Peptides against a protein of PDB entry 7C96. Designs and how they scored, part 90

Target 1, 73 residues: chain A of PDB entry 7C96
Amino acid sequence: PVIPDDFRCPISLELMKDPVIVSTGQTYERTCIEKWLQAGHGTCPKTQQTLTSTVLTPNYVLRSLIAQWCEAN

## One batch from the design tools (peptide; made by RFdiffusion4, then SolubleMPNN)

Design b2_p28_4_s4 (from b2_p28_4, 10 letters changed)
Fold by OpenDDE base, seed 4:
Structure b2_p28_4_s4 (fold): chain B 73 residues (1-73), chain A 28 residues (1-28)
Amino acid sequence: as target 1 above (73 residues)
Amino acid sequence: SSLEETLRSMGLSEEQIQKILAEYEAAQ
């Protein structure tokens, strides 16, 4: 089935397993954004906005939605 | 690339796309 765009990481383009929200409000796969940050980047890959914080907040709502989708498909 | 196509579909300018691609590649 077709994976909803909102369920795919903007970087990996794959279905997110551990979605996290950055300070700009954008959501990415944890491993992807961590690699990005570890590489020394301080911007949001999608928006290029400077991150006000490097804290990654788990997107539990999205995780649940993805899980439900996977269960149904 | 798939990422490039995705970024383009998001409506980003070509300049932004190239910046993201360059930084993304450097992060790999």
Scores: peptide ipSAE 0.145, ipTM 0.686, DockQ to the pose 0.080
Fold by OpenDDE base, seed 3:
Structure b2_p28_4_s4 (fold): chain B 73 residues (1-73), chain A 28 residues (1-28)
Amino acid sequence: as target 1 above (73 residues)
Amino acid sequence: SSLEETLRSMGLSEEQIQKILAEYEAAQ
């Protein structure tokens, strides 16, 4: 089935398993954004905005939505 | 590539596209 765009990581383009929110409000797969940060980048990959924090917040709502979608498809 | 085309359509700079492609490749 076609994966909704909002359920795909902007970097990997794959269905997110552990979605996390960055300071700009964008959501990425945890592993992808962690590697981005570890590589020394301080901007949001999608928006190019400077990150005001490197804290990654689990997106529980999106995780739940993805889980529901996976159960139905 | 499909990823490159997607990143370009997102409006990312060429520099960032290449960085993301490099990270993506390294993660595979």
Scores: peptide ipSAE 0.138, ipTM 0.690, DockQ to the pose 0.076
Fold by OpenDDE base, seed 5:
Structure b2_p28_4_s4 (fold): chain B 73 residues (1-73), chain A 28 residues (1-28)
Amino acid sequence: as target 1 above (73 residues)
Amino acid sequence: SSLEETLRSMGLSEEQIQKILAEYEAAQ
């Protein structure tokens, strides 16, 4: 089945397993965004906005939606 | 590349695209 675009990490382009939200509200795969930050980047890859915080908040809603989709497909 | 084209389609600047590509490559 076709994977919804919103379920794919903007960086890896793969189905997200551990989606996290950055300060700009965008969601990425944890591993991808962590590497981005560790490399010294302080901006949101998608929006190019400066991150006001480096805290990564788990997107439980999206995680659940992805899980439900995976179960149905 | 497919990733580059996707990132460009997302409206990212060329600078950001190159940074993301670098990280993507390093992650492989």
Scores: peptide ipSAE 0.149, ipTM 0.697, DockQ to the pose 0.076
Fold by OpenDDE base, seed 1:
Structure b2_p28_4_s4 (fold): chain B 73 residues (1-73), chain A 28 residues (1-28)
Amino acid sequence: as target 1 above (73 residues)
Amino acid sequence: SSLEETLRSMGLSEEQIQKILAEYEAAQ
């Protein structure tokens, strides 16, 4: 089955396992966005907007949706 | 690349795409 685009990390293009939301509202795989930030980038990879915060908020809803999808596929 | 194609499908300008690709590569 084809993985829904919303379930893929914009950076890794892989199914997200630990999705987190950045200040711009975009969601990424935790490890991917952390590496991005650690590399010295302060922008949202998808939108290029400057991040108002480096806090990463777990996207529990998406994590649950992905888990449900994986169980069915 | 797959990332480039993905970014393009998101409706981003070529300028934005190249910026993201450059920064992404640097982060790897």
Scores: peptide ipSAE 0.138, ipTM 0.682, DockQ to the pose 0.080

Design b2_p28_5_s1 (from b2_p28_5, 17 letters changed)
Fold by OpenDDE base, seed 2:
Structure b2_p28_5_s1 (fold): chain B 73 residues (1-73), chain A 28 residues (1-28)
Amino acid sequence: as target 1 above (73 residues)
Amino acid sequence: MKALEELARKLAEAGMEEQAKAILEALE
């Protein structure tokens, strides 16, 4: 089945397993965004906006939606 | 288009070459 665009990480382009929200409000796969930050980047990959914080907040709502979609497909 | 190409470049420099290639392929 076709994966909804909102369920795909902007970096990996794959279905997210551990989605996290950055300060700009964009959501990424945790592993991907952590590697990006560790490489010394301080911007949001998708928007190029400067991150006001490097704190990553789990997107539990999206995680649940993805889980529900996976159960149905 | 240019923004995504720049992102791919930065991803490659970050050691995330597989992701960089995937983005470039998606642009084609």
Scores: peptide ipSAE 0.481, ipTM 0.877, DockQ to the pose 0.751
Fold by OpenDDE base, seed 3:
Structure b2_p28_5_s1 (fold): chain B 73 residues (1-73), chain A 28 residues (1-28)
Amino acid sequence: as target 1 above (73 residues)
Amino acid sequence: MKALEELARKLAEAGMEEQAKAILEALE
């Protein structure tokens, strides 16, 4: 099955299991973005925008959509 | 493509070699 681009992490390029939203509004796999931040980076990997916060907010809506897609495929 | 190449470089430096390689391969 072809994974929708919106369901893939911009870093891992894989289907997201624990999607989180950064301050720029971009969504990443939690594990990926945490490693990026731990490495000392303060920018959004995809947009290169400076992060105004390191808070990661779970994207429950997307998580649900991905789960529904997985059930159908 | 240049921006993604730079991202791959930074990912590699962050110890995320697998992800860096995947991005570069996707660009080819």
Scores: peptide ipSAE 0.472, ipTM 0.874, DockQ to the pose 0.707
Fold by OpenDDE base, seed 1:
Structure b2_p28_5_s1 (fold): chain B 73 residues (1-73), chain A 28 residues (1-28)
Amino acid sequence: as target 1 above (73 residues)
Amino acid sequence: MKALEELARKLAEAGMEEQAKAILEALE
């Protein structure tokens, strides 16, 4: 089955397992965005906007939706 | 496409070669 774009990490292009939201509202796989930040980048990979915070917020809603999708497909 | 190419470059610099290659491949 085709993975919905909203369920794919903009970086890895894979189905997200631990989605987190950055300050711009974009969601990424935690491991991916953490590596990006650790490399010294202070921008959102997808939008190139400057991050106002490096806090990563778990996207529980999306995580649940992905789980439901995986169960059905 | 140029924006994604730039992202791929930065990913590679960040030691994320696999992800960089995946993005470039997706552009083809």
Scores: peptide ipSAE 0.462, ipTM 0.872, DockQ to the pose 0.723
Fold by OpenDDE base, seed 5:
Structure b2_p28_5_s1 (fold): chain B 73 residues (1-73), chain A 28 residues (1-28)
Amino acid sequence: as target 1 above (73 residues)
Amino acid sequence: MKALEELARKLAEAGMEEQAKAILEALE
């Protein structure tokens, strides 16, 4: 089945397993965005906006939705 | 597409070459 775009990480283009929200509101796979930040980047990969914070907030809602989708497909 | 190409470049520089390649392929 076709993976919904909202369930795919903008970086890895794969189904997210541990989605996290950055300060811009965009969601990424934790591993991907952490590597991006560790590489010295302080911007949102998707929007190019400067991040006001490097805190990563787990997107539990999306995580749940993805889990439900995986169970159904 | 220009922005995505730039993202791919930055990803490659970040040691995320696999992801960079995937993005470039998706642009085609």
Scores: peptide ipSAE 0.461, ipTM 0.871, DockQ to the pose 0.713

Design b2_p28_5_s2 (from b2_p28_5, 15 letters changed)
Fold by OpenDDE base, seed 1:
Parts: structure tokens; sequence; C-alpha cells
Structure b2_p28_5_s2 (fold): chain B 73 residues (1-73), chain A 28 residues (1-28)
């Protein structure tokens, strides 16, 4: 089935397993955004906005939605 | 677009090689 765009990481373009929210409000796969930050980038890949924080907040709501979708498909 | 090409380059530098390639291929 077609994976909803909101469930895909903007970087990997794949279904997210461990979605995290950055300071700009965008959600990424944890592994992807961590590599991006470790490479020295201080911006949001999707919006190019400067990150006000490097804290990554787990997106529990999205994780749950993805889990529900996976069960149904 | 040039913006997406730049992003792909940055992703490659970050070790996201496959992601970078997918973006570039989407532009072809």
Amino acid sequence: as target 1 above (73 residues)
Amino acid sequence: TEALKKLAEQLAQAGEEEAAQKILESLE
C-alpha cells in the first residue's frame, strides 16, 4: 500500500520507525537527523530554518499512528 | 532544483548516501 507522506522521513523518504521532532516542528527519523546534526549542520533539512535547539523530541503521536497504519496494512 | 541538489550534497556529506541519491533521481 501507499505510505502516507506524513509517515515518511523527509530525508530517507521511508516509513519512520523512531520519529523525532526538531525545534522547527518538523519530524524526521531519529537516525537520519542525528547524522545530519553530527555532520555539523544547524538547520532543518526540510525548511532550511536555523534550529533553536538540537534537542530531539520523540513524536509519540506519530509513532502510534504509524503503528496503527502498519497493523491495518 | 538547485536547492534540492544542494540538500542532496549536504545529505551525502552527512552519510545519508542513499537518501541523497533518491533525491537526485527524483529530479531526473
Scores: peptide ipSAE 0.221, ipTM 0.782, DockQ to the pose 0.589
Fold by OpenDDE base, seed 4:
Structure b2_p28_5_s2 (fold): chain B 73 residues (1-73), chain A 28 residues (1-28)
Amino acid sequence: as target 1 above (73 residues)
Amino acid sequence: TEALKKLAEQLAQAGEEEAAQKILESLE
């Protein structure tokens, strides 16, 4: 089945397993965005906006939605 | 297009080589 775009990491383009939200509100796979930040980048890969914080907030809602989708498909 | 090329380069630098390649391929 077709994976909803909202369930794919903008970086890896794969179904997210551990989605996290950055300061811009965009969601990425944790490992992907951590590598990006560790490389010294201070912008949001998707929007190119400057991040006001490097804090990563787990997107539990999306994680749950993805899990439900996977179970149904 | 140029912006995406730059992003790909940055991704490669960050260790996201596969992601970088996918983006570049989409531009070809």
Scores: peptide ipSAE 0.247, ipTM 0.794, DockQ to the pose 0.524
Fold by OpenDDE base, seed 5:
Structure b2_p28_5_s2 (fold): chain B 73 residues (1-73), chain A 28 residues (1-28)
Amino acid sequence: as target 1 above (73 residues)
Amino acid sequence: TEALKKLAEQLAQAGEEEAAQKILESLE
């Protein structure tokens, strides 16, 4: 089945397993955004906005939704 | 398109080679 766009990491374009929210409100796969930040980038890959913080907040709601989708498909 | 190409370059630089490649392929 077709993976909903909201469930795909903007970087990897794959179904997210450990989604995290950045300061801009965008959600990415943890490993993807960590590599991006470790490379010295301080912007949001999706929006190009400057990140006001490098803190990554787990998106538990989305993780749950993705898990439910995976169970059904 | 130019913006996406630049993003792909930055992704590759960040060690996300496959992700970068997917972005470039999506442009074709």
Scores: peptide ipSAE 0.275, ipTM 0.808, DockQ to the pose 0.613
Fold by OpenDDE base, seed 3:
Structure b2_p28_5_s2 (fold): chain B 73 residues (1-73), chain A 28 residues (1-28)
Amino acid sequence: as target 1 above (73 residues)
Amino acid sequence: TEALKKLAEQLAQAGEEEAAQKILESLE
């Protein structure tokens, strides 16, 4: 089945398993964005905006939606 | 296009090799 774009990580382009929100509001796979940050980058990969914080907030709503989609497909 | 190429380079540097390759291939 075709994975909805909103369910794909902007970096890996794969279905997100542990989606997290960065300060710009964009959501990424936790592992992907952590590697990006650890490499010394301080911008949002998707928007190129400077991150005002390195805090990663779990996107519980999206996680639930993805889980529901996976169950149906 | 050049912006995406730069992002791919940064992704590769960050250890996201597969992601970088996918982006580059999409530009070819």
Scores: peptide ipSAE 0.243, ipTM 0.792, DockQ to the pose 0.531

Design b2_p28_5_s3 (from b2_p28_5, 15 letters changed)
Fold by OpenDDE base, seed 5:
Structure b2_p28_5_s3 (fold): chain B 73 residues (1-73), chain A 28 residues (1-28)
Amino acid sequence: as target 1 above (73 residues)
Amino acid sequence: TENLKKLAEKLKQAGYEDWAKKILEDLK
């Protein structure tokens, strides 16, 4: 089945397993965005906006939606 | 799409060639 775009990480383009929200409001796979930040980048990959915080907030709502989608497909 | 192209370039520079290629191919 076709994976909804909202369920795919903007970096890996794969179904997110541990989606996290950055300060700009964009959501990424935790592993991907952590690698990006660890590489010394302080911007949002998709928007190139400067991150006001390096805190990553788990997107539990999206995680739940993805889980439901996986169960149905 | 321009933001994604910029992302791909930064990923390439950071050594993530596969991610960069995948993004660019997805844009076609």
Scores: peptide ipSAE 0.364, ipTM 0.839, DockQ to the pose 0.961
Fold by OpenDDE base, seed 3:
Structure b2_p28_5_s3 (fold): chain B 73 residues (1-73), chain A 28 residues (1-28)
Amino acid sequence: as target 1 above (73 residues)
Amino acid sequence: TENLKKLAEKLKQAGYEDWAKKILEDLK
């Protein structure tokens, strides 16, 4: 079935396995955003806003929703 | 959207050609 857009990483466009939230509130796949940050970029890929922090917060709610969706599909 | 187009361009410039390509194809 079609993967909901909110469940796909804005960068990889794949179903997120380890979604993390950046300081702007946007969620990405951990590996994708880490690569972006490690490359020296200090902005949110989707919004182009400057990140006020490099801390990545696990999005447990979204992770749970994705897991539920995967079980149903 | 414009944000996605900008993202694709940024990714392309940063050397992530495959990611950029995917995004642009998804927008079609």
Scores: peptide ipSAE 0.356, ipTM 0.834, DockQ to the pose 0.759
Fold by OpenDDE base, seed 2:
Structure b2_p28_5_s3 (fold): chain B 73 residues (1-73), chain A 28 residues (1-28)
Amino acid sequence: as target 1 above (73 residues)
Amino acid sequence: TENLKKLAEKLKQAGYEDWAKKILEDLK
């Protein structure tokens, strides 16, 4: 089945397993965004906006939606 | 679209060539 765009990481383009929100409000796969930050980048990959924080907040709502989708498909 | 192109370029420069290629292909 076709994966909804909102369920795919903007970096890996794969179904997110551990979605996290950055300071700009964009959501990424934890592993992907951590690698990005560790590489020295201080911007949001999707928007190129400077991150005001490197704190990653779990997107529990999206995680749940993805889980439900996976169960149904 | 332009933001995604920039992202792909940054990923390529950072050594994530596979991710970069995938993004560029997805844009087509």
Scores: peptide ipSAE 0.362, ipTM 0.840, DockQ to the pose 0.943
Fold by OpenDDE base, seed 4:
Structure b2_p28_5_s3 (fold): chain B 73 residues (1-73), chain A 28 residues (1-28)
Amino acid sequence: as target 1 above (73 residues)
Amino acid sequence: TENLKKLAEKLKQAGYEDWAKKILEDLK
């Protein structure tokens, strides 16, 4: 079935396995955003807003929603 | 759409050409 946009990483466009939230509130796949940050970027890929922090917060809610969706589909 | 185009450009500059191409294709 079609993967909901909210469940896909804005960078990889793939179903997120380890979604993390950046300071702007956007969610990305951990590995993708880590590579982005490691490349020296200090902005949110999706919004181009400056990140006030490089801390990545696990999006447990979304992770759960994705798990539920995968179970149903 | 504009944000995604900018994202693709930055990804390309960072050496992630495949990701950039994928995003641009998804915009079509």
Scores: peptide ipSAE 0.366, ipTM 0.842, DockQ to the pose 0.949

Design b2_p28_5_s4 (from b2_p28_5, 16 letters changed)
Fold by OpenDDE base, seed 5:
Structure b2_p28_5_s4 (fold): chain B 73 residues (1-73), chain A 28 residues (1-28)
Amino acid sequence: as target 1 above (73 residues)
Amino acid sequence: RENLIALAEKLAQAGYEEEAQKILEALK
């Protein structure tokens, strides 16, 4: 089945397992964005905007949607 | 183009060398 684009991490391009939201509103796989931040970067990979915070907020809604999609496919 | 190159370099630094390489190759 074709994976919806919104369900794929902008970095890994894979189906997200633990999606988190950064300060710019973009969602990434947790491990992907953590590696990015740990490398010393303070920008959003997708938009290149400066992050106003390094806090990662779990995207529970998206996680649920992905889980539902996986169950149906 | 320059921004994408910079992003690729940063991705490689973050351990995503394969993804970075794909971007760079696509820009050739």
Scores: peptide ipSAE 0.294, ipTM 0.799, DockQ to the pose 0.481
Fold by OpenDDE base, seed 3:
Structure b2_p28_5_s4 (fold): chain B 73 residues (1-73), chain A 28 residues (1-28)
Amino acid sequence: as target 1 above (73 residues)
Amino acid sequence: RENLIALAEKLAQAGYEEEAQKILEALK
């Protein structure tokens, strides 16, 4: 079935396995956003807003929703 | 849609050519 857009990483467009939230509130796959930050970028890829922090917070709610969807499909 | 185009452009500039192209294709 079709993967919901909210479950896809904005960068990879793939189903997120380890979704993390950046300071702007946007969620990305951990690997994708880490590569972006390691490349020296200090902005949110999707919104272009400056990140006030490089801390990545696990999005446990979304992770759970994705897991539930995967179990049903 | 406009934000996605902006994202693709930024990714391309950062060297993520394949990811940028995938986003643009998804918009078609």
Scores: peptide ipSAE 0.293, ipTM 0.802, DockQ to the pose 0.710
Fold by OpenDDE base, seed 4:
Structure b2_p28_5_s4 (fold): chain B 73 residues (1-73), chain A 28 residues (1-28)
Amino acid sequence: as target 1 above (73 residues)
Amino acid sequence: RENLIALAEKLAQAGYEEEAQKILEALK
């Protein structure tokens, strides 16, 4: 089935397994955004907004939603 | 347009060459 856009990482375009939220409120796959940050970038790939923090917060709600979707599809 | 080019370059630098190329192709 078609993967909902909200469940896909803006970078990899793949179904997220470990979604994390950045300071702008956007969610990415952890490994993807970590590579981005480690490369020295301080902006949100999706919005180009400057990140006020490099802290990554696990998006447990989205993780759960994705899990539910995967179970149903 | 310039922002997208810059983003593509940054993505490539981060190891996402395929995604970067897709963006550049869309700009042509």
Scores: peptide ipSAE 0.280, ipTM 0.792, DockQ to the pose 0.430
Fold by OpenDDE base, seed 2:
Structure b2_p28_5_s4 (fold): chain B 73 residues (1-73), chain A 28 residues (1-28)
Amino acid sequence: as target 1 above (73 residues)
Amino acid sequence: RENLIALAEKLAQAGYEEEAQKILEALK
């Protein structure tokens, strides 16, 4: 079935396995955003806003929703 | 849409050519 847009990483466009939230409130796949940050970028890929922090917060709610969706499909 | 185009361009510039192309294709 069609993957909900909110469940896909803005970078990889794939279903997120380990979604994390950046300081701008956007959610990405952990590995994708980590590579971006490690490359020296200090902005949010999607919004282009400057990140006030490089801390990545797990999006547990979204992870749960994705897991439920995967089980149902 | 504009943000996605900007993202694709930024990704390409950063060396993520494949990911950038996928985004652009998805916008067609």
Scores: peptide ipSAE 0.296, ipTM 0.804, DockQ to the pose 0.768

Design b2_p28_6_s1 (from b2_p28_6, 17 letters changed)
Fold by OpenDDE base, seed 5:
Structure b2_p28_6_s1 (fold): chain B 73 residues (1-73), chain A 28 residues (1-28)
Amino acid sequence: as target 1 above (73 residues)
Amino acid sequence: SEVEERFRSFGLSEEELQTMLEIHEESR
């Protein structure tokens, strides 16, 4: 089955397991964005907008959608 | 590579591109 683009992390390019939202509203795999920030980058990987916060918010809605998709496929 | 070209489309600096490529590889 074809994995929906919205379910893939922009960095890992794989199905997200622990999706988190950054201050710009973009969602990434937690481990990926943490490494990005740890490397000293303060921008949103995909949009290049400056992050107003380094807080990572779990995207529970997307997590659930991915789980439902995986169960059905 | 295809992955590199995808990341370049994000408008990354060379430093950011290398970081992203490294993170991508580690995720595999």
Scores: peptide ipSAE 0.795, ipTM 0.956, DockQ to the pose 0.952
Fold by OpenDDE base, seed 3:
Structure b2_p28_6_s1 (fold): chain B 73 residues (1-73), chain A 28 residues (1-28)
Amino acid sequence: as target 1 above (73 residues)
Amino acid sequence: SEVEERFRSFGLSEEELQTMLEIHEESR
């Protein structure tokens, strides 16, 4: 089945396993965004906005939606 | 490549593009 775009990480382009929200409100796979930050970039990959915080908040709602989709497909 | 063109649409610098391509490859 075709994976919904909203369920794919903008970087890995794969179904997210551990989605996290950055300060701009965009969601990425945890491992991807952590590597981005470790590389010295302080911006949101997709929007290029400067991150006001480096805190990564788990997107539990999206994680649940992805899990439900996987069960049905 | 298709992936590279997708990333370029984000408005990345060449340095950022290289980083993103590397991260993407590691996720495969």
Scores: peptide ipSAE 0.796, ipTM 0.956, DockQ to the pose 0.951
Fold by OpenDDE base, seed 2:
Structure b2_p28_6_s1 (fold): chain B 73 residues (1-73), chain A 28 residues (1-28)
Amino acid sequence: as target 1 above (73 residues)
Amino acid sequence: SEVEERFRSFGLSEEELQTMLEIHEESR
């Protein structure tokens, strides 16, 4: 089935397993955004906005939605 | 490639583009 775009990490392009929210409000796969930050980049990958914080907040709502989708498909 | 074109649409610098391509490949 067609995976909703919002369920895919903008970097991995795969269904997110551990989605996290960056300071700009965008969501990425944890491993992807951590590698991005470790590479020395301080911008939001998709929007290029400067990150005001490197704190990564788990997106539990999205994780739940993805789980529900996986169960139904 | 299609993936590279997608990433370029984000407005990345060349350095950022290479990083993103690397991360993407590692995720596969």
Scores: peptide ipSAE 0.795, ipTM 0.956, DockQ to the pose 0.931
Fold by OpenDDE base, seed 4:
Structure b2_p28_6_s1 (fold): chain B 73 residues (1-73), chain A 28 residues (1-28)
Amino acid sequence: as target 1 above (73 residues)
Amino acid sequence: SEVEERFRSFGLSEEELQTMLEIHEESR
């Protein structure tokens, strides 16, 4: 089955396992965005908007949706 | 590569592009 684009990390391009939301509202795989920040970048990878915070918020809703999709496919 | 072209569409600087490509590779 085709993985929905919303379920793929913009960086890893794989199904997200630990999706987190950045200050711009975009969601990434935790490990990917953490490495991005650790590399010294203060922008949202996909939108290039400046991050107003480095706080990463778990996207539990998306995690659940992905799990449900995986069970059905 | 296709991946590189996808990342370029985000409007990344060369430095950012290199970082993203590295992160992507590590995720494989």
Scores: peptide ipSAE 0.795, ipTM 0.956, DockQ to the pose 0.950

Design b2_p28_6_s2 (from b2_p28_6, 14 letters changed)
Fold by OpenDDE base, seed 5:
Structure b2_p28_6_s2 (fold): chain B 73 residues (1-73), chain A 28 residues (1-28)
Amino acid sequence: as target 1 above (73 residues)
Amino acid sequence: SDVEELFRSYGLSEEQLQTMLEIHEESH
């Protein structure tokens, strides 16, 4: 099955298992964005916007949508 | 590589690109 683009992490390029939202509104796989921040980068990986916060918010809506998609495919 | 080309389209610096490639590799 073709994985919807919105369900793929911009870094891992795989179906997200633990999607989190950064301050810019972009969503990434938690492990990927944490490594990005740990490497000393304070920008959004995909947009290069400066992050106003390093807080990572779980994207429960997207997690649910991905789970539903996986059940159907 | 195709992955590198995609990441370059994000507008990354060379340092950022190397970090992203490393993270991507670790995820596979």
Scores: peptide ipSAE 0.801, ipTM 0.956, DockQ to the pose 0.900
Fold by OpenDDE base, seed 2:
Structure b2_p28_6_s2 (fold): chain B 73 residues (1-73), chain A 28 residues (1-28)
Amino acid sequence: as target 1 above (73 residues)
Amino acid sequence: SDVEELFRSYGLSEEQLQTMLEIHEESH
C-alpha cells in the first residue's frame, strides 16, 4: 500500500515510529532529528528555519493516525 | 541519487546535506 507522505519522516523517508515535533511545527522521526541536533545543526531539516528551541514534543496525534493506518493496511 | 536530489531541495548546505545523507543511511 502507498504510505501517505505525511506519515514519512523527511529524513529517513520511512513510516515514522516515534514522531516528534520541533519548534517550527515540522515532525520527524525522533532518532533522526536527535542525530541532526547532535551533529550541531540548529535548523529545521526540511525548512531550514532556525530552531527557537531544541525541545522535541511527541506527536501523539500523528502516532495514533499512523497506528490506525498500519492496522488497516 | 534520487534521495540526494530530494534532500538538496530542502535547501541544505553541503555540510548539512552530508549529515542528512548519513542519518538517512543509518536509518536503513
Scores: peptide ipSAE 0.802, ipTM 0.957, DockQ to the pose 0.905
Fold by OpenDDE base, seed 1:
Structure b2_p28_6_s2 (fold): chain B 73 residues (1-73), chain A 28 residues (1-28)
Amino acid sequence: as target 1 above (73 residues)
Amino acid sequence: SDVEELFRSYGLSEEQLQTMLEIHEESH
């Protein structure tokens, strides 16, 4: 089935397993955004907005929604 | 590639694009 866009990481383009929210409010797969930051980029991958923080917040709501979607599809 | 074109639409610099492509590849 077609994966909802909101469930795909903007970088991996795959269903997120460990979604995390950056300071801009965008959500990415944890491993992807960590590599992005490690590479020295301090901007939001998808929006190019400067990150006000490098703290990554787990998106538990989205993780749950994805899990529910996976169970149904 | 289609992926590269998508990433370019994000407005990335060349350096950022290469990083993103690398990360994407590692994810697959």
Scores: peptide ipSAE 0.803, ipTM 0.957, DockQ to the pose 0.944
Fold by OpenDDE base, seed 4:
Structure b2_p28_6_s2 (fold): chain B 73 residues (1-73), chain A 28 residues (1-28)
Amino acid sequence: as target 1 above (73 residues)
Amino acid sequence: SDVEELFRSYGLSEEQLQTMLEIHEESH
């Protein structure tokens, strides 16, 4: 089935396994955003907004939604 | 490529684009 856009990481373009929220509210695959930050970029990959924090918050709600979707499809 | 075109739509600088392409490649 077609994977919902909100379930795909804007960088890997794959179904997220460990989604994390950045300060702008956007969600990315943890490994992808960590590499982005490690590369020295301080902006949100998709929106280009400056990150006010480098804290990555696990998006447990989305993780659960993805799991539910995978179960049904 | 289609992926590069998508990433360009994010408004990335050339440096950022190269980083994103690299990360994308590593994820596959």
Scores: peptide ipSAE 0.803, ipTM 0.957, DockQ to the pose 0.902

